# Designs tried in a protein design run: peptides against a protein of PDB entry 1IK9. Part 43

Target 1, 211 residues: chain A of PDB entry 1IK9
Amino acid sequence: MERKISRIHLVSEPSITHFLQVSWEKTLESGFVITLTDGHSAWTGTVSESEISQEADDMAMEKGKYVGELRKALLSGAGPADVYTFNFSKESCYFFFEKNLKDVSFRLGSFNLEKVENPAEVIRELICYCLDTIAENQAKNEHLQKENERLLRDWNDVQGRFEKCVSAKEALETDLYKRFILVLNEKKTKIRSLHNKLLNAAQEREKDIKQ
Target 2, 207 residues: chain A of PDB entry 1IK9 as posed
Amino acid sequence: MERKISRIHLVSEPSITHFLQVSWEKTLESGFVITLTDGHSAWTGTVSESEISQEADDMAMEKGKYVGELRKALLSADVYTFNFSKESAYFFFEKNLKDVSFRLGSFNLEKVENPAEVIRELIAYALDTIAENQAKNEHLQKENERLLRDWNDVQGRFEKAVSAKEALETDLYKRFILVLNEKKTKIRSLHNKLLNAAQEREKDIKQ
Target 3, 195 residues: chain B of PDB entry 1IK9 as posed
Amino acid sequence: MERKISRIHLVSEPSITHFLQVSWEKTLESGFVITLTDGHSAWTGTVSESEISQEADDMAMEKGKYVGELRKALLSVYTFNFSKESAYFFFEKNLKDVSFRLGSFNLEKVENPAEVIRELIAYALDTIAENQAKNEHLQKENERLLRDWNDVQGRFEKAVSAKEALETDLYKRFILVLNEKKTKIRSLHNKLLNA

## One batch from the design tools (peptide; made by RFdiffusion4, then SolubleMPNN)

Design b1_p11_2_s4 (from b1_p11_2, 7 letters changed)
Fold by OpenDDE base, seed 1:
Structure b1_p11_2_s4 (fold): chain B 211 residues (1-211), chain C 211 residues (1-211), chain A 11 residues (1-11)
Amino acid sequence: as target 1 above (211 residues)
Amino acid sequence: as target 1 above (211 residues)
Amino acid sequence: KTTIEFGLKIY
């Protein structure tokens, strides 16, 4: 079961932070449980897939689009710039929320809740879930941090090896050229020496023929 | 102000999860505010540096060591294997906790709390803090994840460059040797040709002298 | 790409 808790402000009680918990099994579209609390009282309601479909139909909205808006409203709270407005009657236990567009506000959905007999239990469960989520996220943060440090070390190691390889390639080329020049010069010197000997032999033969 | 919330179970109410919030400015040693809630009622108390010192003295414990144990107890809850036991009298508002060692249990500290008149406000603040902490940790997780993905790409890039550098070094060496062999063989052929010409010239000269 | 021009000026 997935769960999301958000802070909301009711139009009727703007100074009191309420907490909206939404719980679902697979997708929000399959139905969800909604829980509202003010830190003293709690209200809960189950919303079925059929009710979601009915609300989409009542709004003349395509179900997928409706569920998308429903997800934004219920899982993100008011969002930036009060995109969503929440209303709740403690008397009727009627919860509804509106989407505020630039020129139009419209009711996005409405649900009947039920007052919880033991709100303290619901509140404790909510706090427990928050603390568990904190612990999970902290463990993930520590893991990711360690992995970052590992990857950074690995990067530095490969970078250092790469730089050494570049330098070694340059050094190898330089060394091979130096050796090549030495051998080549030796062979050139030998060729020159042999040519001079051939010239001298030719000159001596020309002198011997001339007697 | 730093804050930590932990789950605890009171010896008197082992089936009810309580929440222990500890808030401090710089260090726990400088004093702290303790808040206890069961999700319905709340109790709070301020613990001064002098009270911490007095509790350390009463326990005949060095203050730094005492604060270390205090930190473990109050910020970690019961910990693994019920290392700490928590007691609270709702009547006297007396809170105390014990450290359980293998052979001995001893009271680590005690504090007088006060019942909060508006527990719902304290509970809402506690939930708000949890949600803020979740949001902060999620943002950190996303940041660290993106950084991990970046570092992984950077590592792969350098690794690929390193492998190419290694291959290029080997190819360079091979190519230079091939070229060297070609030039060397050409010079050797020229040297052999010149030697043969010198031998022929010497043989012709010996014939001309005999002749 | 340092094109090592094999400028072996064979003197």
Scores: peptide ipSAE 0.000, ipTM 0.848, DockQ to the pose 0.004; fails the geometry check
Fold by OpenDDE base, seed 4:
Structure b1_p11_2_s4 (fold): chain B 211 residues (1-211), chain C 211 residues (1-211), chain A 11 residues (1-11)
Amino acid sequence: as target 1 above (211 residues)
Amino acid sequence: as target 1 above (211 residues)
Amino acid sequence: KTTIEFGLKIY
């Protein structure tokens, strides 16, 4: 079961924060339970898949698009300010919400709720869910933080190895060139020496022929 | 202001989850506000630094150690099971908690609370705080997740560069050796050729002298 | 004779 709790303000009670809990199985489209509370009273209702389909039809909206709007209205909490307005009659237990566009407001959905006999239990369960969610999110934060620290260490280690590799490459190139220059210079010197000896031998032979 | 909410079970009402909110400024040692609720009623009390000091003295405990135990009892929520027991008299508004050791239970602290006139407001504020904390933790989770993904990419990039550097180093060494072998072999061939010419010139001179 | 000088096979 998935659950989302959001803060809403009712048009009738704009100064009182209400809490809207929506709980569903698998998908919101398959139906959901809606719970409304003001911290003292609670109201609940089950919205079936058939009711969602009917509301979509009444809106002349494709069901998937309608469910998308329901998700935004009911699950996004305070959403961008003023996009959704919530209305609730405590007398009739009739809950409805409107989507506000620039020049037009329209009813997006309406549901009949029932007053909960034991609102304290509903409120406790709501708080418990919040605390569980906090604990889970904190555990996830700690895990992700440790993973970040690990990844950063691993990055630093590879970076250090990379820098050493670059330096070792440059050092290798320099060392190889130095060694080869020495050997080549020795060979060049020997070639020059042998060439001079050959020239001298040729000159001596020309002198010996000239007697 | 720091705030922590925990679930507790009262000895008198073990089947009913109560919520203990503790709020403080700077340090718990400087005093705190305690709020207890069952989701219907609420009780609040302010515990001053002087009262904390007095309770520490009455316990014959060093204040820092005592505050450490207070923190564990009041802020760790359900802690390890059964380490702390909570008692509350709704009639006297007397709240006290005990630390349970293997063979001994002792009262760790006691506070007088006052019944809140508008418990719904306290409950709403408590739920609001939970929802804010959830939102903050979720935002932190998303941030840390994005950072993990970034760090992983950065690690992969450096790892790839490192591998390329290693391969480039080996390739450089191989290429340099190949080039130098060619040049050295050319020089050696020239040295051998010149040496042979010198030997031939010497042999020809010996023939010319014998002739 | 191939002389290995500095690890190089010099042919």
Scores: peptide ipSAE 0.000, ipTM 0.848, DockQ to the pose 0.003
Fold by OpenDDE base, seed 5:
Structure b1_p11_2_s4 (fold): chain B 211 residues (1-211), chain C 211 residues (1-211), chain A 11 residues (1-11)
Amino acid sequence: as target 1 above (211 residues)
Amino acid sequence: as target 1 above (211 residues)
Amino acid sequence: KTTIEFGLKIY
C-alpha cells in the first residue's frame, strides 16, 4: 500500500493546519482511502475506481488525466502556489477541493467522509508512517552518501592513473626519439667515414696510374 | 533548535504507541524540552542543564557520560533490543525510564511533566516536523542521487580516456619501432653497399699494381 | 655464414 501525507489548510479554518493522508494499493486510479485530521479529530472516506470513473465522466475528462489532476491536488498538498483550495464541513462531513486557475476556480473533486470513532489511533498510525518514512529516507541518504564517496575515490584513482599514463606516453616518445637519434647518428658517422675512405682510395688509385 | 521524535511503549500501556519528542538548542547537555503524546493527549516538561547535572551527580556519573546515556534512551527510542523501558503515570504526570542490562535495571532519569491544554496543537506541530524532515531528506536523496549519477558519468569518461591513452601508448611504441627499423635498415644497407665498394676498389688497385 | 646480427644495442 502506498501512502502520502500532505499539509492542507481548510478555507473555513485557515489558521489550523490539517493533514490529508491518501492511501492506495496499486494506482490511485484503482481507488484510494482519504483521511483528514486536525490533530484531534479524524475523518475517513473510501473512493472506489468506479467513483473516480464517474467523476471523470461528469467532468468530461479522460480518466487518466483526471487521476493526474487528483494526484497533484491530493498528494502534493497545497503546493507553494495555492493552486488547490480545500473545503470541509465538520457538520456534513463533506470534503471538496478546487483547482484555482488565473481567472477560474473549478471543483476538482468531492468526498463524503465519516468521522472516525478513535481518532487517536489514526493519528498514531499517521505519525508512525512519518517516522518510518524518515528512517527509510535516512537509510537511503546514508547509502547514497557512501556510494558517492566511493565513486569519488574511484574517480580520483582513475584520474591519477590517466595522468600518469599521459606523462608516461610523452616520456616514452621522448626517450625513443633520443635513443634513435643516437643510433642514427652513429650510422651516419659510419657512412661518412666509409665515403671518405672511398674518396681517399680513389685519389690513391689516380696517383698510382699517374707513374 | 534540534528535535528528535521516537516511538515508545509505556509499561502501563504496551499496546498503545506513544511518541517522545525531545528538543534542544545547542546540545542535549544544555537542557531540553520533552513532549510525550499518545495521539490524543500531550504532556511536556523542561529539563535544565542544572537538573541534568544534578541527576548525573546523584548517579555518580560524569555529566558527559550521563548525557550520552540520555541521548541513547531519549533519541533512539525503544531500540530493537528493549534496552530502555518507559513509564508514565497520567495521574501524577511522572515520567521515568530505565536502562535494562542483562541482570540489572536502573532508573536512568525521571521527569515531572505537565498536561498540555491544547494537545492538538502539539500533535500538529509534531506532524509538521515529521513532514518537513521527510521533505528535507527527500531533497537530500535527490541531490545525492544526481551527484552519484554525475560521478558515475565522470568516472566512465575518465576510464574511457585512460583506456584510449593506454592503447595509444602501445600503438605509439609499435609505430616508432617500425619506423626506426625501416630507417636503420636503410642505413645498414648503405653501409653494406659502401663496404662492398671499398672492397672492390681495393681489389682493383691490387690488380693495377700487379699489372 | 657469419650472420652479422646487427643487434640494435639500444643502450
Scores: peptide ipSAE 0.000, ipTM 0.848, DockQ to the pose 0.003; fails the geometry check
Fold by OpenDDE base, seed 2:
Structure b1_p11_2_s4 (fold): chain B 211 residues (1-211), chain C 211 residues (1-211), chain A 11 residues (1-11)
Amino acid sequence: as target 1 above (211 residues)
Amino acid sequence: as target 1 above (211 residues)
Amino acid sequence: KTTIEFGLKIY
């Protein structure tokens, strides 16, 4: 079961932070449980897939798009101020929320809630879920941090090897050229020496012909 | 102000999850506020630096060590089961906790709490803090995940450059050797040609002397 | 005299 808790302010009680818990299985489209609390009282309601479909139809909205709007309204804790307005009557247990557009607000959904007999249990469960979520997120943060540190070390290692490889390539080229120059110079010296011997032999033959 | 919330079970009410909030400025040693709630009622107490020092002295424990034990008891939400036992009398508002060692338990600390007049406000604030902490941790997780993905890309880039550098080094060495072999072979051919000319000149001179 | 035998197989 997936769960999301958000802070909301009711139009009737703008100074009192309320908490909206939405719980669902698989997808929000399949239905969800909504729980509202003010930290003292709690109210719950189950919204079925059929009710979601009916609300989408009543709004002349495609179901997937409607569920997308529900998700934004009900699950986005601190949405930008005033995009969604939440209303609740404690007397009738009627909860409804509106989407505020520039010049028009419209009811996006409404639910009949029921007052919970033991609100303390619901509140405890809600706090427990928050604490579990904190712990899970912290564990994930630690894991990701360690992974980042590992990746950074691995990057530095490869970077260092790369730099050494570049330097080694340049050094190899330079060394090979130096060695080849030496060998070439030796061969050039030998060629010059042989040429001089050939010239001397020719000069000696010219002298021998001249007697 | 730093804050930590943990789940605890009271010895008197083991089936009821309680929440222990500890709030402090700078260090726990400088004092802290403790808030206990069962999701319906709340109790609060302020523990001063002097009280912490006195408790450390009464325990014949060095203050820093004592604060270290307090931190483990009061801030480690799901410590291993049964290391710390929490007790609270709703009648006397006396809160105390014990550290359980293998064969001995001892009182690690005790506080006089006061029943909060408006527990709903304390509970709302507590839930708000949890939700803020969730949001902060989620934002950190997203940041760390993006950083991880960046580091992985950077690692792959350098790794690819490194592999190319290695291959380029080997190719350079091979190419240089091939080119130098060609030049050396040309010089060797020239040396052989000059040697043959010298031999022929010597043979011709020997014929001219015999003639 | 370390004869660096450049193993250049001269064909």
Scores: peptide ipSAE 0.000, ipTM 0.848, DockQ to the pose 0.003; fails the geometry check

Design b1_p11_4_s1 (from b1_p11_4, 6 letters changed)
Fold by OpenDDE base, seed 1:
Structure b1_p11_4_s1 (fold): chain B 211 residues (1-211), chain C 211 residues (1-211), chain A 11 residues (1-11)
Amino acid sequence: as target 1 above (211 residues)
Amino acid sequence: as target 1 above (211 residues)
Amino acid sequence: SWLEELKKLEQ
């Protein structure tokens, strides 16, 4: 089961933060449970897949688009500047919400809620879920932080090895060239010496032919 | 201000999860505000630095050790198997907690709480804080996840460059040796050819003298 | 070692 708790402001009670819990399985389209609380009272309703389909049809909206708007309205949390306006009558237990566009507001959906007999249990469970979510997110944060620190070390280690490899390649090339130049110069000196000996031998032979 | 909310079980109401909020500035030693709620009623008390000092003295415990036990008791959240037992009388508004060791339980601290007139406001604020903490932790998780993915890419990139550098070093060494052997063999062939020419010139001169 | 091959080439 997926669950989202959001803060909302009701048009009737703009000074009192309400909490809207939505719970669903896999997709909001397959139905959901909506719970509203003010921290004293709670109201709950179940919305079926058929009711979602009917509401989309009544709005003449494509179901996927309608469910997309429901997801934005019910799961995003509404701030005072939000495109979504929430209304609830404690007398009728009727909950409805509107999408406010520039020049037009339209009702996006409506639900009949039932007053919960023991709101304290619903509120306690809601707080428990928040605390569980905090603990789970903290454990994930600590894990990701440790992994990031590990990856930073591993990156620095490989970077340092890479820099050493680059420097060792340059040093190897330089050393090999220096050694090779020495050996080549020695062989060039031997070749020059042998050429001079051949020139001298030829000059001596030309003198011996001329008596 | 630092704040921690924990679930606790009261000895008097073991079936009802209570929530213990502790709020403090910098250190729990400088005093704290304790708030207890069952999701319907709330009770709050302020504990001063002087009260903490007095309670430590009355217990004949070193203040730093006492505050360390307070921090464990009040901030860790108690499960049913926890070393800390919580007691509260709704009639007297007296809250106390014990540390349970193997063969001995001892009172660790006690506070007079006051019943909050509007518990719904305290409960709403508590839920708001939980939702804010969830949002902050989610934003941190998303950031750490993105950094983790970045560091993994950067590590793979440097690792791949390092492996290429190692292979390029080995290839450079091999290529330089092959080139050097070719040039040296050419010079050795020239030296051998020049030596043979010198030997032939010497043999011809020895024939011309005998002639 | 490569150093030994270089020494053989110096000869």
Scores: peptide ipSAE 0.022, ipTM 0.849, DockQ to the pose 0.020
Fold by OpenDDE base, seed 3:
Structure b1_p11_4_s1 (fold): chain B 211 residues (1-211), chain C 211 residues (1-211), chain A 11 residues (1-11)
Amino acid sequence: as target 1 above (211 residues)
Amino acid sequence: as target 1 above (211 residues)
Amino acid sequence: SWLEELKKLEQ
């Protein structure tokens, strides 16, 4: 079961924060349980998949688009102020919400809620869920932080090995060329020496023919 | 101001979760506000630095060690079951907690609380703090996740460059040696050719002298 | 090894 808690402001009670809890299985489209609380009283209603489909049809809106609007209204919290307006009558237990666009305000949906007999239990469970979510998120944060520190160390190690490899490549090239030049110069010297010996032998033979 | 909310179980009400909020400035040692709630009623008390010091002295415990025990009792939540036992009388508004060790249970501290006139406001503010903490932790998680993904990409890029550098070093060494062998073999062939010419010239001179 | 070939070339 998935759950989202959001703070909302009611038109009838703009001075106090209310909390809107939505609970669903896999997708909001399959239906959900809505719970409203002011920290003293609580009200709950169940919305079926058939009710969601009927509301979408009555609005002449495609079901997936309508569920997308429900998700924004009911799960985003107070999104940017003014896009969604929430209304609740404690007397009728009627909850409705409107989408406010620049030139058009329209009712997006409405639910009949029932007053919870033991609101303290609902409030305690809601606080427990918040504390569990905080603990899970803290554990995830600590894990991600340790992984970041590991990845940074591993990156620095590979970077240092790469820099050493670049320097070692340049040093190898330089050393090999120096050795090559030395050996080639020795062979060039031997070639010059042998050429000079051949020239001298030819000059001596020319002297011996002239006697 | 720092704040921690923890779930506790009272000896008098073991079937219901209570919430213990502690709020302080910079350090718990400087004093704190304690709030207890069951989701319907709330009780608050202020503990001064002087009261904490007096409790430490009465226990014959060093202040820093005592504050360390307070931090474990009041901020850890229900730590491993059984180390800290919480008691509260709604009639006397007296809150006390005990440390349970294997062979010794002792009172760690006690506070006089006052019943809050508007518990709904305290509960709403507590839920708001939980929701704000969830939002902050989610934003931190998303940031750390994006940073992990960046670090992983950067690591893979450097690793791939390092592997290419290693392969390029081996290829360079092999290519340079092949080129060196070719040039040196040419010089060796020239040396051999010049030596043979010198030997032939010496043999011809020996024939001319016998003539 | 290439080192042995290099030594044979130094010679």
Scores: peptide ipSAE 0.023, ipTM 0.849, DockQ to the pose 0.022
Fold by OpenDDE base, seed 5:
Structure b1_p11_4_s1 (fold): chain B 211 residues (1-211), chain C 211 residues (1-211), chain A 11 residues (1-11)
Amino acid sequence: as target 1 above (211 residues)
Amino acid sequence: as target 1 above (211 residues)
Amino acid sequence: SWLEELKKLEQ
């Protein structure tokens, strides 16, 4: 089961934060359980896939688009832009919500809720879920932090090896060229010496022919 | 203000999860506010630095050690080892907790709590804090995830550059040696040719003298 | 070694 808890403000009680819990299996389209609480009372309703389909049809909206709007309204809560307004009558237990567009507001959905007989149990379970989620997220955070530190060390190690490889390549090239120049200069000197000996031998032969 | 919420079980009501909230400034040693709730009622007490010091003295315990035990009891909740037992009388509003050691259990501390007149407000604020903490931890987790993905890319880039540098060094060394051998062989051939010319010139001169 | 080949080439 997937679950989301959001803060909402009811139009009838804007000074009192309410909490909207939505629970579903795999997809919100397959139906969900909605729970509303003010921290003292709780109200619950079950919405079936059939009801979601009917509401989409009544709105003349494609089901996937309607479910997309339900997801935004019920799982995000009232975003800072007041895009969704929530209404609840404690007397009739009628919950409804509206989407506020720039020029038009329309009812997105409505649910009949039932007052929970033992609201404290629902509230305790809600707090337990919040604390479990905090603990799971903290454990994930600590894991990601350790992984981050590992990756940073591994990066520094490879970077240092790369810099050493660059320097070693440049040093190798310079050393090989120096050695090459030395050996070539020796061979050039030997060639020059042999050439001078050939010139001297030719000059001496020309002297011997001229007697 | 720092804050921690924990689940606890009361000896008097072991089937009902209670929530213990502790709030303090910088250090628990400077005093704290304790709030207990069952999801319907709430009880609050303020513990001063003076009371903490007195309780440590009454226990003949060093203050820092006592505060260390308070931190374990009140901020961890009942760990899975039942190391800390919690008791509360709803009639007297007396809250006390015990440390259970292998051979000895002792009272670690006690507080007189006051019943909150508007428990729903305290419960709503507690749920709000849990939801804020979830949101903050989610944002931090998303940031760390993105940073890990960045570091992994950066590592792959440097690793690929390093491998290319190694291959380029080996290729350079091989190429420089090949070129060196070629040029040296040419110079050796020229030296051999000049030496043969010198030998021929000497042989011709020896023929001319014998003639 | 390449160094030994080099020395043979020096020679």
Scores: peptide ipSAE 0.022, ipTM 0.848, DockQ to the pose 0.023
Fold by OpenDDE base, seed 2:
Structure b1_p11_4_s1 (fold): chain B 211 residues (1-211), chain C 211 residues (1-211), chain A 11 residues (1-11)
Amino acid sequence: as target 1 above (211 residues)
Amino acid sequence: as target 1 above (211 residues)
Amino acid sequence: SWLEELKKLEQ
């Protein structure tokens, strides 16, 4: 079961924050349970997949698009754009919400809610869920933070090895060239010495022919 | 202002989860506000720094150690060890908590609470805080996740550059050596050729003398 | 190793 709690403002009671809990199995499209509370009273309703389908049909809206609007309305709370307006009558227990567009508002959905006999239990469970969610998110944050610190160490280690490899490549090139020059100069000196010996031998032969 | 909400069980009402909110400025030692709720009623009390100091003195405990125990008791909730037992009388509004050790239990602190006139407001504010904390923690989680993904890419990039550097170092060594051998073999061939010319010249001289 | 061959070539 998935659930989302959001704070909403009711048009009839704009001075008090209400909380809208929506709970569903796998997808909101499969139906959901809605719970409304003001922190003193609570109201619950169940919305079936068939009701969602019927409401989409009545709106002449594709079901997936309609569920997409339900998700935005019911799970995001009153976003900063007041795109969704929530209405509830405590007397009739009728809950409805509208989508406000620039030139038109339309009813997106409506639910008959039942007043919960023990609102304190629903409120306690709602707070428990919030506390559990906080604890889970904190544990996830601590894990991600430790993983970040690990990855940063691993990055620094590879970076340091890379810099050493670059330096070692340049040093190797320089060292190999120095060694090569030494050996090459020795062989060049030997070639020069042998040429001089050949020149001297030729000059001596030319002297011996000239008696 | 810092605050922590925890779920606790009261000895007098073990079947219902209570919520203990503690709020403080900078340090718990500076005093705190405690709020207890059962999701229907709420009770609030203020504990001053002087009361904390006096209770530490009465316990013959160092203040920092005492505050450390207060923090464990009041901010961790009923941990799995039931090390802290919470008691509350709705009639007297007297709240006290005990630390249970293997062979002894002792009262760690006690507070006179006042019944909140508008518990729904306190409950709504408490739920709002939970929802804000969830949103903040979710945003932090998303940030840390994106940072992790970035660090992992950066690590892979440096690792790939490092592997290329290692391969390039080995290739450089092999290439420089091949080039060196070619040049060195040319010079060795020249030395051998010059030695053979010197040997031939010496043999010709020896023939000319015998002639 | 190539280094050993290099040393033999120095000789």
Scores: peptide ipSAE 0.023, ipTM 0.849, DockQ to the pose 0.020

